# Peptides against a protein of PDB entry 4CIC: the designs that were tried, part 74

Target 1, 148 residues: chain A of PDB entry 4CIC
Amino acid sequence: KVSTKGHYGVQAMFDLAQHFGEGPVSLKSIAERQGLSEPYLEQLIAVLRKAGLVKSVRGAQGGYILAREPRDIKVGDIIRVLEGPIAPVESVSQDDPEHSLKFDFSVTKSVWEKVKKSIEEVLDSITLADMLKDAEEAQMAQGYMYYI
Target 2, 147 residues: chain B of PDB entry 4CIC
Amino acid sequence: KVSTKGHYGVQAMFDLAQHFGEGPVSLKSIAERQGLSEPYLEQLIAVLRKAGLVKSVRGAQGGYILAREPRDIKVGDIIRVLEGPIAPVESVSQDDPEHSLKFDFSVTKSVWEKVKKSIEEVLDSITLADMLKDAEEAQMAQGYMYY

## One batch from the design tools (peptide; aimed at target 2 K1 E83)

Design b2_p29_3_s3 (made by RFdiffusion4, then SolubleMPNN; from b2_p29_3, 20 letters changed)
Fold by OpenDDE base, seed 5:
Structure b2_p29_3_s3 (fold): chain B 148 residues (1-148), chain C 147 residues (1-147), chain A 29 residues (1-29)
Amino acid sequence: as target 1 above (148 residues)
Amino acid sequence: as target 2 above (147 residues)
Amino acid sequence: KEEELKKFSEEIQLEKELKKEKEEKEKLL
């Protein structure tokens, strides 16, 4: 599962992608549009900024921008920054150090690695640019439904 | 993510698959082999039994067996029983009923649906029989490393 | 919202501590 942190992080990054090229966006405006609390968004943006996915712009019209073009940011990059490595299973404390030495070819582990790989492939196949395109196509489709 | 419940449920079902055809297995023996607490395993087995994936056998050699052949049990079936529908994201409380009416073609929702579909496809492609085969192949490979 | 914010702050702090402990262990190897 993607955490709430990952979900809201992708949502915030998508908002920044929608405003890419328009200049810096305030955290307040992102929070209002995305239904996020401003304090929560501050924490997310701090992590994303530290990872170099977001830049802070100073000044009277200060705020945040994407640090890279939307095409150069994968959903997988956002998730890895916010959640770390994609874990298919909640970390069962493998804290039994005595079982660590067995070549525990846990067939169960291989199942979860297959799930992990599949998730990674999906998330690494989707960029913020792909998301922008999908949003535009959806708006056009809605526009057509109102004209029919 | 698969929960700890889903993970241990697959582990317990795999243990039952390894003993399929040998008769009923005690919860104690499963717990010992799989490193699970017996009380936790009792809860898992109760859910799996209610879903018809496991049968209880009564008697002096009582215990549990798979209710179906290993080939007829997908990993996805086990996960759906233990966790419900595969959710790609932790349930953000969409409890804001006022936003429910917007055709929130949440492009973000479409990303998570793609992830969900991918997980479902993987988990539905793997049976307990496939896991048994993979275990046998791994044991044979280990046997060849020791000789 | 406040509980989620608190949980998130605790999770970030825990992740920072675990990362720091890992980096310290890797420097000692």
Scores: peptide ipSAE 0.059, ipTM 0.748, DockQ to the pose 0.015
OpenDDE base, seeds 1, 2, 3, 4: peptide ipSAE 0.058, 0.044, 0.035, 0.053; ipTM 0.740, 0.740, 0.741, 0.745

Design b2_p29_3_s4 (made by RFdiffusion4, then SolubleMPNN; from b2_p29_3, 24 letters changed)
Fold by OpenDDE base, seed 4:
Structure b2_p29_3_s4 (fold): chain B 148 residues (1-148), chain C 147 residues (1-147), chain A 29 residues (1-29)
Amino acid sequence: as target 1 above (148 residues)
Amino acid sequence: as target 2 above (147 residues)
Amino acid sequence: LEKELKEFSKKLQEEKVKEEEKKEKEKLE
């Protein structure tokens, strides 16, 4: 499962992709468009910036931009930055070392590794450019439904 | 992500698959082999029984058996019983209604639906019989490395 | 049932922590 952090991170990165080439966008504008709290978005953007997916632009028209073109950023890249390695099983909180799911059972481990690999393949197959294209197609489809 | 419940549920069901055709197994024996607490396993088995994946056998040699052949039980069936529908995104706990991930953004929703579908396809492609076969192959491979 | 399992897991963890704390106290006595 992707966390809320991963979900909102993808949403924020998608907003930056929609404005790619238009210059820096403010955190406030992203927060408003995406329905995110500004303080939460600030934390997300700090992580994404540290990972080199986002750049900060300083000045009166300062804000954030994508550090790479939308086609060069996979959804998987965003998720790995925000959540770390894609784990198929929720690690029971570190606080119970005895319930460390010792994946000692080789067969159950193989099932979860297959799930992990499948998730990684899907998330690495989707770029921000693909998401932009899907959004354009959806808008065109909605436009046609209002004229019928 | 699969929960600990899903993980241990698959492990318990796999233990029952390994003993399929040998008669009922005790919860104690499953708990010992799989490294589970007996009380936790009792709760898991109660859910699996209610869903019709496991049968209880009463008597002096009582215990539990698979309700179907291992080939007729998918890993996906076990997970759906224990966790409900496979959700790609963890629903933030119901307690913050404001953070209900309104998948209102159609594009992000489509990404998560693709992930969900992929997980479902993988879990539905693996039966308990496939897991048994994989275990046998792994045991044979280990036996050859010692020689 | 998920709530009950989560509560039960939490209770088991709390009982284990209490039992460990009790064993540590018994070793210090």
Scores: peptide ipSAE 0.108, ipTM 0.695, DockQ to the pose 0.011
OpenDDE base, seeds 1, 2, 3, 5: peptide ipSAE 0.241, 0.204, 0.089, 0.247; ipTM 0.718, 0.713, 0.692, 0.725; seeds 1, 2, 5 fail the geometry check

Design b2_p29_4_s2 (made by RFdiffusion4, then SolubleMPNN; its pose is not in this set)
Fold by OpenDDE base, seed 4:
Structure b2_p29_4_s2 (fold): chain B 148 residues (1-148), chain C 147 residues (1-147), chain A 29 residues (1-29)
Amino acid sequence: as target 1 above (148 residues)
Amino acid sequence: as target 2 above (147 residues)
Amino acid sequence: DEEEERRRREEEIERRLQSGSILELAVDE
């Protein structure tokens, strides 16, 4: 499962992509549109900014913008920044050290590596520009259904 | 990340696959070979048995066997049994109902659905028979490196 | 009583299994 951080991070980045070229967007406006709390969004944006995916603009009309064009930001880039490297298997939480026998069973490890690779390939195949295009197509489809 | 349950479940099922056709395997022997606790394995096996992936054999030489041939059990089948349907996004735990705004944002949902589909395709493409073959190939490769 | 306790344990295990997030994208620490 993608963490809540990854999910909301992608939503926030997508909101910034929708406003790309229009100037800085306030955290408040992003939070309202995406149904996020401002404090939570502040934390996400701080991480994304530190990773160079978002830029802060200072001033009365200050806020945030994408640091790169939507076509140059993959969903995989966002997830790696927020969640770190995609791990296929949860590290058995250290809480029961007796069960933490990492039986590095090579064959089972290979299964999870294949899953990891597949996830990475999917997430790296989707850009914010692709998401924008999908949103436009969805809106057009809804618009046509209201006129029929 | 695959849960510990999914990981150990696949290991346990793979152990049973390695012994398929040799008769029932004791939980103790599986636990020892796979580095699992017997109590934990008992829980996993109970779920797998209920789902019809494993059969219990009673008697002095009792234990467990695969309910189907290794080629007829996908890794995806094991994961679905142990972990339920593959969900791409964690359901935000119900604890903060205010943040559970399932903003059904169609576009972000589609991203996660693509991830889910990809995971399912991978896990459904791998059988226990494929894993057995991979293990044999790995053993052969290690044997050749020692010569 | 033993069968009901066994069933309760199995249901609790199933609930814990279902509540276990299948694929936590965890960062390799």
Scores: peptide ipSAE 0.075, ipTM 0.747, DockQ to the pose 0.575; fails the geometry check
OpenDDE base, seeds 1, 2, 3, 5: peptide ipSAE 0.056, 0.045, 0.022, 0.065; ipTM 0.747, 0.751, 0.738, 0.753; seeds 1, 2, 3, 5 fail the geometry check

Design b2_p29_4_s3 (made by RFdiffusion4, then SolubleMPNN; its pose is not in this set)
Fold by OpenDDE base, seed 1:
Structure b2_p29_4_s3 (fold): chain B 148 residues (1-148), chain C 147 residues (1-147), chain A 29 residues (1-29)
Amino acid sequence: as target 1 above (148 residues)
Amino acid sequence: as target 2 above (147 residues)
Amino acid sequence: MEEERREEEERRREEELMSDEALTLAVDE
């Protein structure tokens, strides 16, 4: 499962992508548009900034911008920064040292590894630029439905 | 994420698959082999039984068996029974009624739907019979490494 | 020391927010 943190992190990054090239965006404006609390968004942005996905701009018109072009940021990059490695199963604490010694070819482990790989492939196949394009296509489709 | 419940449920079902055709298996024996607590396994088995994936056998040699052949049980079937619908994101309560009116073509929602679909496809592509085969192949490979 | 304390307070607030959201999601079931 993608956490709420991952979900909102992708929303915040997508908002910044929509404004890419327009200059710095305030956290307040992102929070209002995305339905996020400002304090929560501050935490998300702090993590994303530390990871080098977002840059802070100082000044009277200060705020945040994407540190890279939308095409150079994968959804998988955002999720890995916010949640760490994509784990399909909550890590049952591997700390049972007795199970550590058996070449635990857990056939079950192989199932979860396949799931993990599939999730990673999907998330790494989607960029913020792809999301922007999908949004534009959806808006055009809605516009046509109102004129018919 | 697959929950611990889903993980252990698949382990328990796999144990039953390994003994398919040998008769009923006791919960105690499954718990011991899979490193599960008996009380937790009882809860899992109750859900799996209610869903018709497992059958209880009564008597002195009573226990549990798979209700279907291993080839007819997908990992996805087990997960859906134990966890419900495969959700890639914890459902942020859609109950904000104000956002409900906008044709919330949330581009973000489409991302999560793609992830969901991918997970479902993977889990529905794996049967308990596939897992049995993978285990046999791994055991053979280990046997050859010791010689 | 102050930076570690700030990171720990931020982590605690994140855990509380995630716990409250997880609890709210669990209560809305």
Scores: peptide ipSAE 0.020, ipTM 0.728, DockQ to the pose 0.023
OpenDDE base, seeds 2, 3, 4, 5: peptide ipSAE 0.047, 0.022, 0.046, 0.021; ipTM 0.757, 0.743, 0.750, 0.736; seeds 2, 3, 4, 5 fail the geometry check

Design b2_p29_4_s4 (made by RFdiffusion4, then SolubleMPNN; its pose is not in this set)
Fold by OpenDDE base, seed 1:
Structure b2_p29_4_s4 (fold): chain B 148 residues (1-148), chain C 147 residues (1-147), chain A 29 residues (1-29)
Amino acid sequence: as target 1 above (148 residues)
Amino acid sequence: as target 2 above (147 residues)
Amino acid sequence: DEEEERRRREEELERELRSEEAFELAVDE
């Protein structure tokens, strides 16, 4: 499952992608548009900035920008930064080394590794640029629905 | 993420698949083989039984069996029974109805729907019979490494 | 008594599961 942190992180990054090339965006404006609390967004942005996905701009028009073009940021990159490696199963602590469960554990583990790989492939196949395109297409479709 | 419940549920079902056709298996024996607590396994089995994936056999040799052949049980079936519908994102409680599902919410939602679909496709592509085969192949590979 | 112990164990396991889910959530706090 993508955590709430991952979900809101992708929303915040998508908002920054929508404003890419327009200059720095304030956290307040992102929070208002995305329905996030400003303190929560500040925490997310701090992590994303530390990872080099976001840059802070100082000054009277201070705020945040994407550190790279939207096409160069995968959803998987955002999730890995916010949540770490995509784990399909919570690491059941290998704390009990003595349980002879090695073989059955290996087969069940392989199922979850396949799930992990599938999630990674999906998230790495979607860029912020793809999301922007999907948004434009959806907006055009909505516009046509109002004209019919 | 698959919960611990889903993980252990698949392990328990896999254990029952390994013993399919041998008769009823005790919860104690499954718990010992799978490194599960017996009380936890009892809860998992109760849910799986209610969903019709497992049958209880009564008597001196009482225990549990798969209700269907291993080939007719997908990993996805087990997960859906134990966890409900595979949600890619934890349901952010829609408790704030006033946050207008802005257009941006729709695009991000589509990302998570793609993730969900991918997970479902993977889990629905794997049966307990596939897991049994993988176990046999791994055992054969290990056996060849010891010889 | 057995049904109440079963219910307590179910509640404890739900609490552990919620605590693991909440620990996934609380590692996010």
Scores: peptide ipSAE 0.020, ipTM 0.741, DockQ to the pose 0.171
OpenDDE base, seeds 2, 3, 4, 5: peptide ipSAE 0.032, 0.017, 0.018, 0.045; ipTM 0.749, 0.735, 0.735, 0.759; seeds 2, 5 fail the geometry check

Design b2_p29_5 (made by RFdiffusion4)
Pose (drawn by RFdiffusion4):
Structure b2_p29_5 (pose): chain A 133 residues (1-84, 100-148), chain B 132 residues (1-84, 100-147), chain P 29 residues (1-29)
Amino acid sequence: KVSTKGHYGVQAMFDLAQHFGEGPVSLKSIAERQGLSEPYLEQLIAVLRKAGLVKSVRGAQGGYILAREPRDIKVGDIIRVLEGSLKFDFSVTKSVWEKVKKSIEEVLDSITLADMLKDAEEAQMAQGYMYYI
Amino acid sequence: KVSTKGHYGVQAMFDLAQHFGEGPVSLKSIAERQGLSEPYLEQLIAVLRKAGLVKSVRGAQGGYILAREPRDIKVGDIIRVLEGSLKFDFSVTKSVWEKVKKSIEEVLDSITLADMLKDAEEAQMAQGYMYY
Amino acid sequence: TVVVSGEAVEIGEEDAEGIEVAEGSVVVT
């Protein structure tokens, strides 16, 4: 199960990546395109801003823009920002979960916002029908 | 975050794997060795039994034992047993989470209870210091 | 007794809110 924070954090950062070249966009516009609640987005952006992943601009087309290029932002970076009598007895079971954690970390560090932009172009495109192989 | 069910389901199955050659053990003994609540364990075992992963034995010193050999039980099998207008718009974000799901499935399908038994022996051993 | 087993693994009950990952993106207006 994916947390609301992870899903919306990545969705909002991806929306900003899709508008990076065009410039700043309002939070309202992000919420509208992504189907997110504005109050929740406002809180999310505040953390991503403190983390240096997004920045605000004061322009007419003010609003928010990625603070780093999409190629320099791993999905794992976004997730890491959003997340916060004795004796030893080794647990093999816990070691299995450590392996699950490591694999997730590997997948999320292997994908950047730029990779997501490339996938978005390939998957949602249109073309003449003869070119589908 | 790992659910209570996944953690306790795997812990209980592994305890049974550690006692597979010796025979049946009571649920109380599993709860004691693993630090589990007996009521929760009993509910857990009932599902595992229905799924053919564990079996009850009448015996006298009876109890519960694995219904399949440890080498034939993947950790992923245990997890799968315990778990249960319109338009199209592709979500690249959801495709990321699908990749995360696939990698978890791959890790959990690559580990059997037999693999855990082998790891448990290697990690919790003692030997002359010169062999480290 | 407190049992320490190496690296931390967060264990607990499931959260009430979240998304289950299924293949496909059907949007319901």

Design b2_p29_5_s1 (made by RFdiffusion4, then SolubleMPNN; from b2_p29_5, 15 letters changed)
Fold by OpenDDE base, seed 2:
Structure b2_p29_5_s1 (fold): chain B 148 residues (1-148), chain C 147 residues (1-147), chain A 29 residues (1-29, ends at bonding distance)
Amino acid sequence: as target 1 above (148 residues)
Amino acid sequence: as target 2 above (147 residues)
Amino acid sequence: SLILEGEFIEIGPDDEKGFEVVPGSVVVE
């Protein structure tokens, strides 16, 4: 499962990418287009802003913009900001001695580290610009299906 | 996070791989070596057995064995059995219409599908035999540090 | 953190919030 936070965060960032260069986008407009609640989106945007992925613009036409070009924002950057480091395995809190993973099975840990690395590589290989391109290609493909 | 079920399942299967060819291993012995509760391990082994990854052997020296050679069991196979299909995004249950990911953003979905595929590829690239080899290499490396 | 659905076993020394890879569901926590 991608967390709701990660999923909607990427979705909101993608919306901002689609409007990049058009000026500030209101949270309301993002929420409407993306099917998100404004209060939830406000929390997400606050985190993304603090991390320097989004900028707030003040004024009557104020709102939010990407702080960087879509090509300079990886999905991995968004996920790390929202979720923290990609960890393959949560450490069971030491407090329950019976369920303490007593044996640090280095070998099993290495499997999960490989999974983590693979996830990171994928998420770091995808930029918001790549997502924009994929969206355009998908829209063109749908458009061609209606014209044939 | 790997689920406790997935992690301990892989750990238990790895224990069985380490003892592959030595005959049946008791759940008690697996639990002791792997630091698992026997009741929890029993549940895991039941699922793994039903999926045909483990066989039960009856008798005084009864227990469990891998149903296949370690090279023929991928970590991905174990995970799919224990957890089901690797899904990158929990489909928010349709029951809460407000939090329904109403917009199947095909593009965002495609990102998560790529993540899923990558996880599957990794887990399908690792066999229990690969894990055995890694364990042997690690043990040799530790042995050389003590000399 | 990418959380894969299931009972998450925390494997790793760092108490830092990370992605859990649980089979069947990848929850990016």
Scores: peptide ipSAE 0.029, ipTM 0.774, DockQ to the pose 0.065; fails the geometry check
OpenDDE base, seeds 1, 3, 4, 5: peptide ipSAE 0.022, 0.025, 0.026, 0.022; ipTM 0.760, 0.761, 0.769, 0.756; seeds 1, 3, 4, 5 fail the geometry check

Design b2_p29_5_s2 (made by RFdiffusion4, then SolubleMPNN; from b2_p29_5, 14 letters changed)
Fold by OpenDDE base, seed 4:
Structure b2_p29_5_s2 (fold): chain B 148 residues (1-148), chain C 147 residues (1-147), chain A 29 residues (1-29)
Amino acid sequence: as target 1 above (148 residues)
Amino acid sequence: as target 2 above (147 residues)
Amino acid sequence: SLILEGEFIEIGEEDKSGFIVEEGSIVVE
């Protein structure tokens, strides 16, 4: 499972990418289009803004914009901001003290580090611009199915 | 976080790989070497046995062996058996019925499918034989630091 | 953190961000 936070964060950032260059987008409009609660989106946007991925615009036509061009924002950047660095395994250290034998089995650890690296490489290879292109291609493919 | 089940399942299978060709290994001995509870290991081994990755040997020198050579068992095979198919996003569908607008946003779903595929490719590229080789290389490197 | 579903074991050093492998699915949280 991708966390709800990561999933909806990427959706919200993608919505802002679709409106890039059109001016500020209201949280309400993003929430409506992406099927998100406005309060939940406010929390996501606050984190993204603090990280410098989103800018707030004040005024009657205020809202949010991407702080950078869609090509300059990787999915990996969004995930790192919302969820922190991609860690393959969080330490079970706190709750069961007896079986907390951190058998740091170096060989098994290396397997999960390879998984982590692979996930990072994939997420860092996808920009919001790539997602926009994929959306356009999908719309064109659907449009062609209605004309046949 | 890797699931405890996946992590310990890979450790248990790796222990069996280290003893491959030496005969059956007792669950107790695996549990002791890998820092696992014996009851937890019994549950893991039961699943792995049912999937045909492990064989049970009966008798006074009974226990468990790998059902295949270490080179013929991928880490991905172990994970799929213990945890099922690698799913990137479980559909958020069940608990909040009102916002269960499965906006199956096809583009965001495609991102997670790419992540899934990448994980599968990595785990399917690593065999228990590769892990054995890595362990030997690590032991050699530690041995050279003590001299 | 990318969470793979199950009880989660921390395998990595101090960096607080966790991909969690949970029981039954690889979850990226």
Scores: peptide ipSAE 0.026, ipTM 0.787, DockQ to the pose 0.064; fails the geometry check
OpenDDE base, seeds 1, 2, 3, 5: peptide ipSAE 0.023, 0.025, 0.024, 0.022; ipTM 0.773, 0.795, 0.779, 0.787; seeds 1, 2, 3, 5 fail the geometry check

Design b2_p29_5_s3 (made by RFdiffusion4, then SolubleMPNN; from b2_p29_5, 15 letters changed)
Fold by OpenDDE base, seed 5:
Structure b2_p29_5_s3 (fold): chain B 148 residues (1-148), chain C 147 residues (1-147), chain A 29 residues (1-29)
Amino acid sequence: as target 1 above (148 residues)
Amino acid sequence: as target 2 above (147 residues)
Amino acid sequence: SLILEGEFIEIGPEEKSGFEVVEGSVVEL
């Protein structure tokens, strides 16, 4: 399970991508479209803004925009900002030094590192632009199914 | 983070793989080598046994063995048994029908399905035999560094 | 299920997908 934070963060960023070039989007409008609470979205947007993925625009038509083009934002960038580094295994090593599994079997660790790398490769291969394209293709496919 | 259950399950299965063909291994000996509590290992082994990945051997030298050769057990098999299917996204859909995100945006779901598939492919590409080989290679590399 | 939660990928026990529980064989030696 991707965390609720990562999931909703990707949804919010995707909503901003859909409106890219149309000007600032209000948090309220994102929240309504994505089924999120506005207070929860404020927290997500604050993190994303601090990371430089979104910009706040002030004014009567204020809101948020993507800080970069959709093609220049990977899903992996969003996840790393919201969730931190993908850690497929708890570093059991740090907190309990006595039960520091001395047999941090380098081999079992290597399995999880392979999983990590694979997840990173997938998430870094998907941009918000790819998601926009997939959405457009899905809408076209639905449109064709209603006309047949 | 892989769950503690998945992590320790893979460790326990790898310990059994290292002793494959030597006869039954006691839970106590696995627990000692892997730094696990014996009661916790009993729970893991019960699940793994029920799934047919390990066999219990009775007798004075009783214990556990792999039910299949190390090459025939994928890490993915162990994880699926201990943790169930790899679900990269919480199915928000089932428990709260009102906050069933109506916008289960097929697009965001597809991202997570790609992640799922990638994890499955990796875990299904690694056998206990591959892990044994990697361990042997690591030991050889350490041996060469001391000479 | 492998749960990718933040710092915690909690692999919550999702409900038993119907993998037929192969009854573990007891081998007598």
Scores: peptide ipSAE 0.026, ipTM 0.745, DockQ to the pose 0.041
OpenDDE base, seeds 1, 2, 3, 4: peptide ipSAE 0.022, 0.025, 0.019, 0.024; ipTM 0.736, 0.745, 0.735, 0.741; seeds 1, 2, 3, 4 fail the geometry check

Design b2_p29_5_s4 (made by RFdiffusion4, then SolubleMPNN; from b2_p29_5, 11 letters changed)
Fold by OpenDDE base, seed 1:
Structure b2_p29_5_s4 (fold): chain B 148 residues (1-148), chain C 147 residues (1-147), chain A 29 residues (1-29)
Amino acid sequence: as target 1 above (148 residues)
Amino acid sequence: as target 2 above (147 residues)
Amino acid sequence: SLVLEGEFVEIGEEEKKGFEVVEGSVVVL
């Protein structure tokens, strides 16, 4: 379950990747293209900026840029910044100590650790550059379907 | 975040796997060994029984057994029965239509589909027999640390 | 649908990284 934060964060970072090298992009333009609330996008961009994945450019043509090349930003980096460590299992928030399922069962824990590792490996194998390539291939495939 | 339902379902099925071939196990005994609420376990077992993963045995020594051998039950089978299809992203419940994350972005959707596939592959690669073996190996390793 | 929601809560000091399952938690990635 990628949180709304994780999903929109990847979407916003992908928009910045599509415009990488063109200069700074306004939050308004990202919000419009990605169908996001501008106030929500401000919160996401603030977190991503604090983590050093995005840079703010000041001035009349100011906005945001990727802080690194698209090939140097993994989807896993974005998710870890927005959601924290990819966990296969939530911790119980501190408020109900009695129902803290102490997963004392080492074997069941090992199943979820294997799932975690698999998710991390997938998300760390996908860069914003890979996503750009997948988008270009999808657009070419659509273009070919209009010519047949 | 494995749901409590998924986690406890795997735990209860693992308990039944540990007793496979010994005959029917009472819900009370599973609940006691696994630290589960008996009423909650009844709900889980009802779903697992309806899906044909567990059988009910009637009588004075009645209870539950695995419907298949531990090697023929994947963790993925248990999870799909309890949670339904493995989804990488929650569909925001129908109640807030404006914030329905239309995953209209094909590329972002493909990332989550890759994650889904990876999770399914892992959960479908682990059987209750694999979990039994891992438990035996862990118990032997603990036994060797006590000697 | 199994949704994987996870908070890695480091339960305890440096040595024991544990996983906790929250009741009613859908697995969110």
Scores: peptide ipSAE 0.046, ipTM 0.745, DockQ to the pose 0.044; fails the geometry check
OpenDDE base, seeds 2, 3, 4, 5: peptide ipSAE 0.036, 0.023, 0.018, 0.033; ipTM 0.743, 0.740, 0.745, 0.741; seeds 2, 3, 4, 5 fail the geometry check

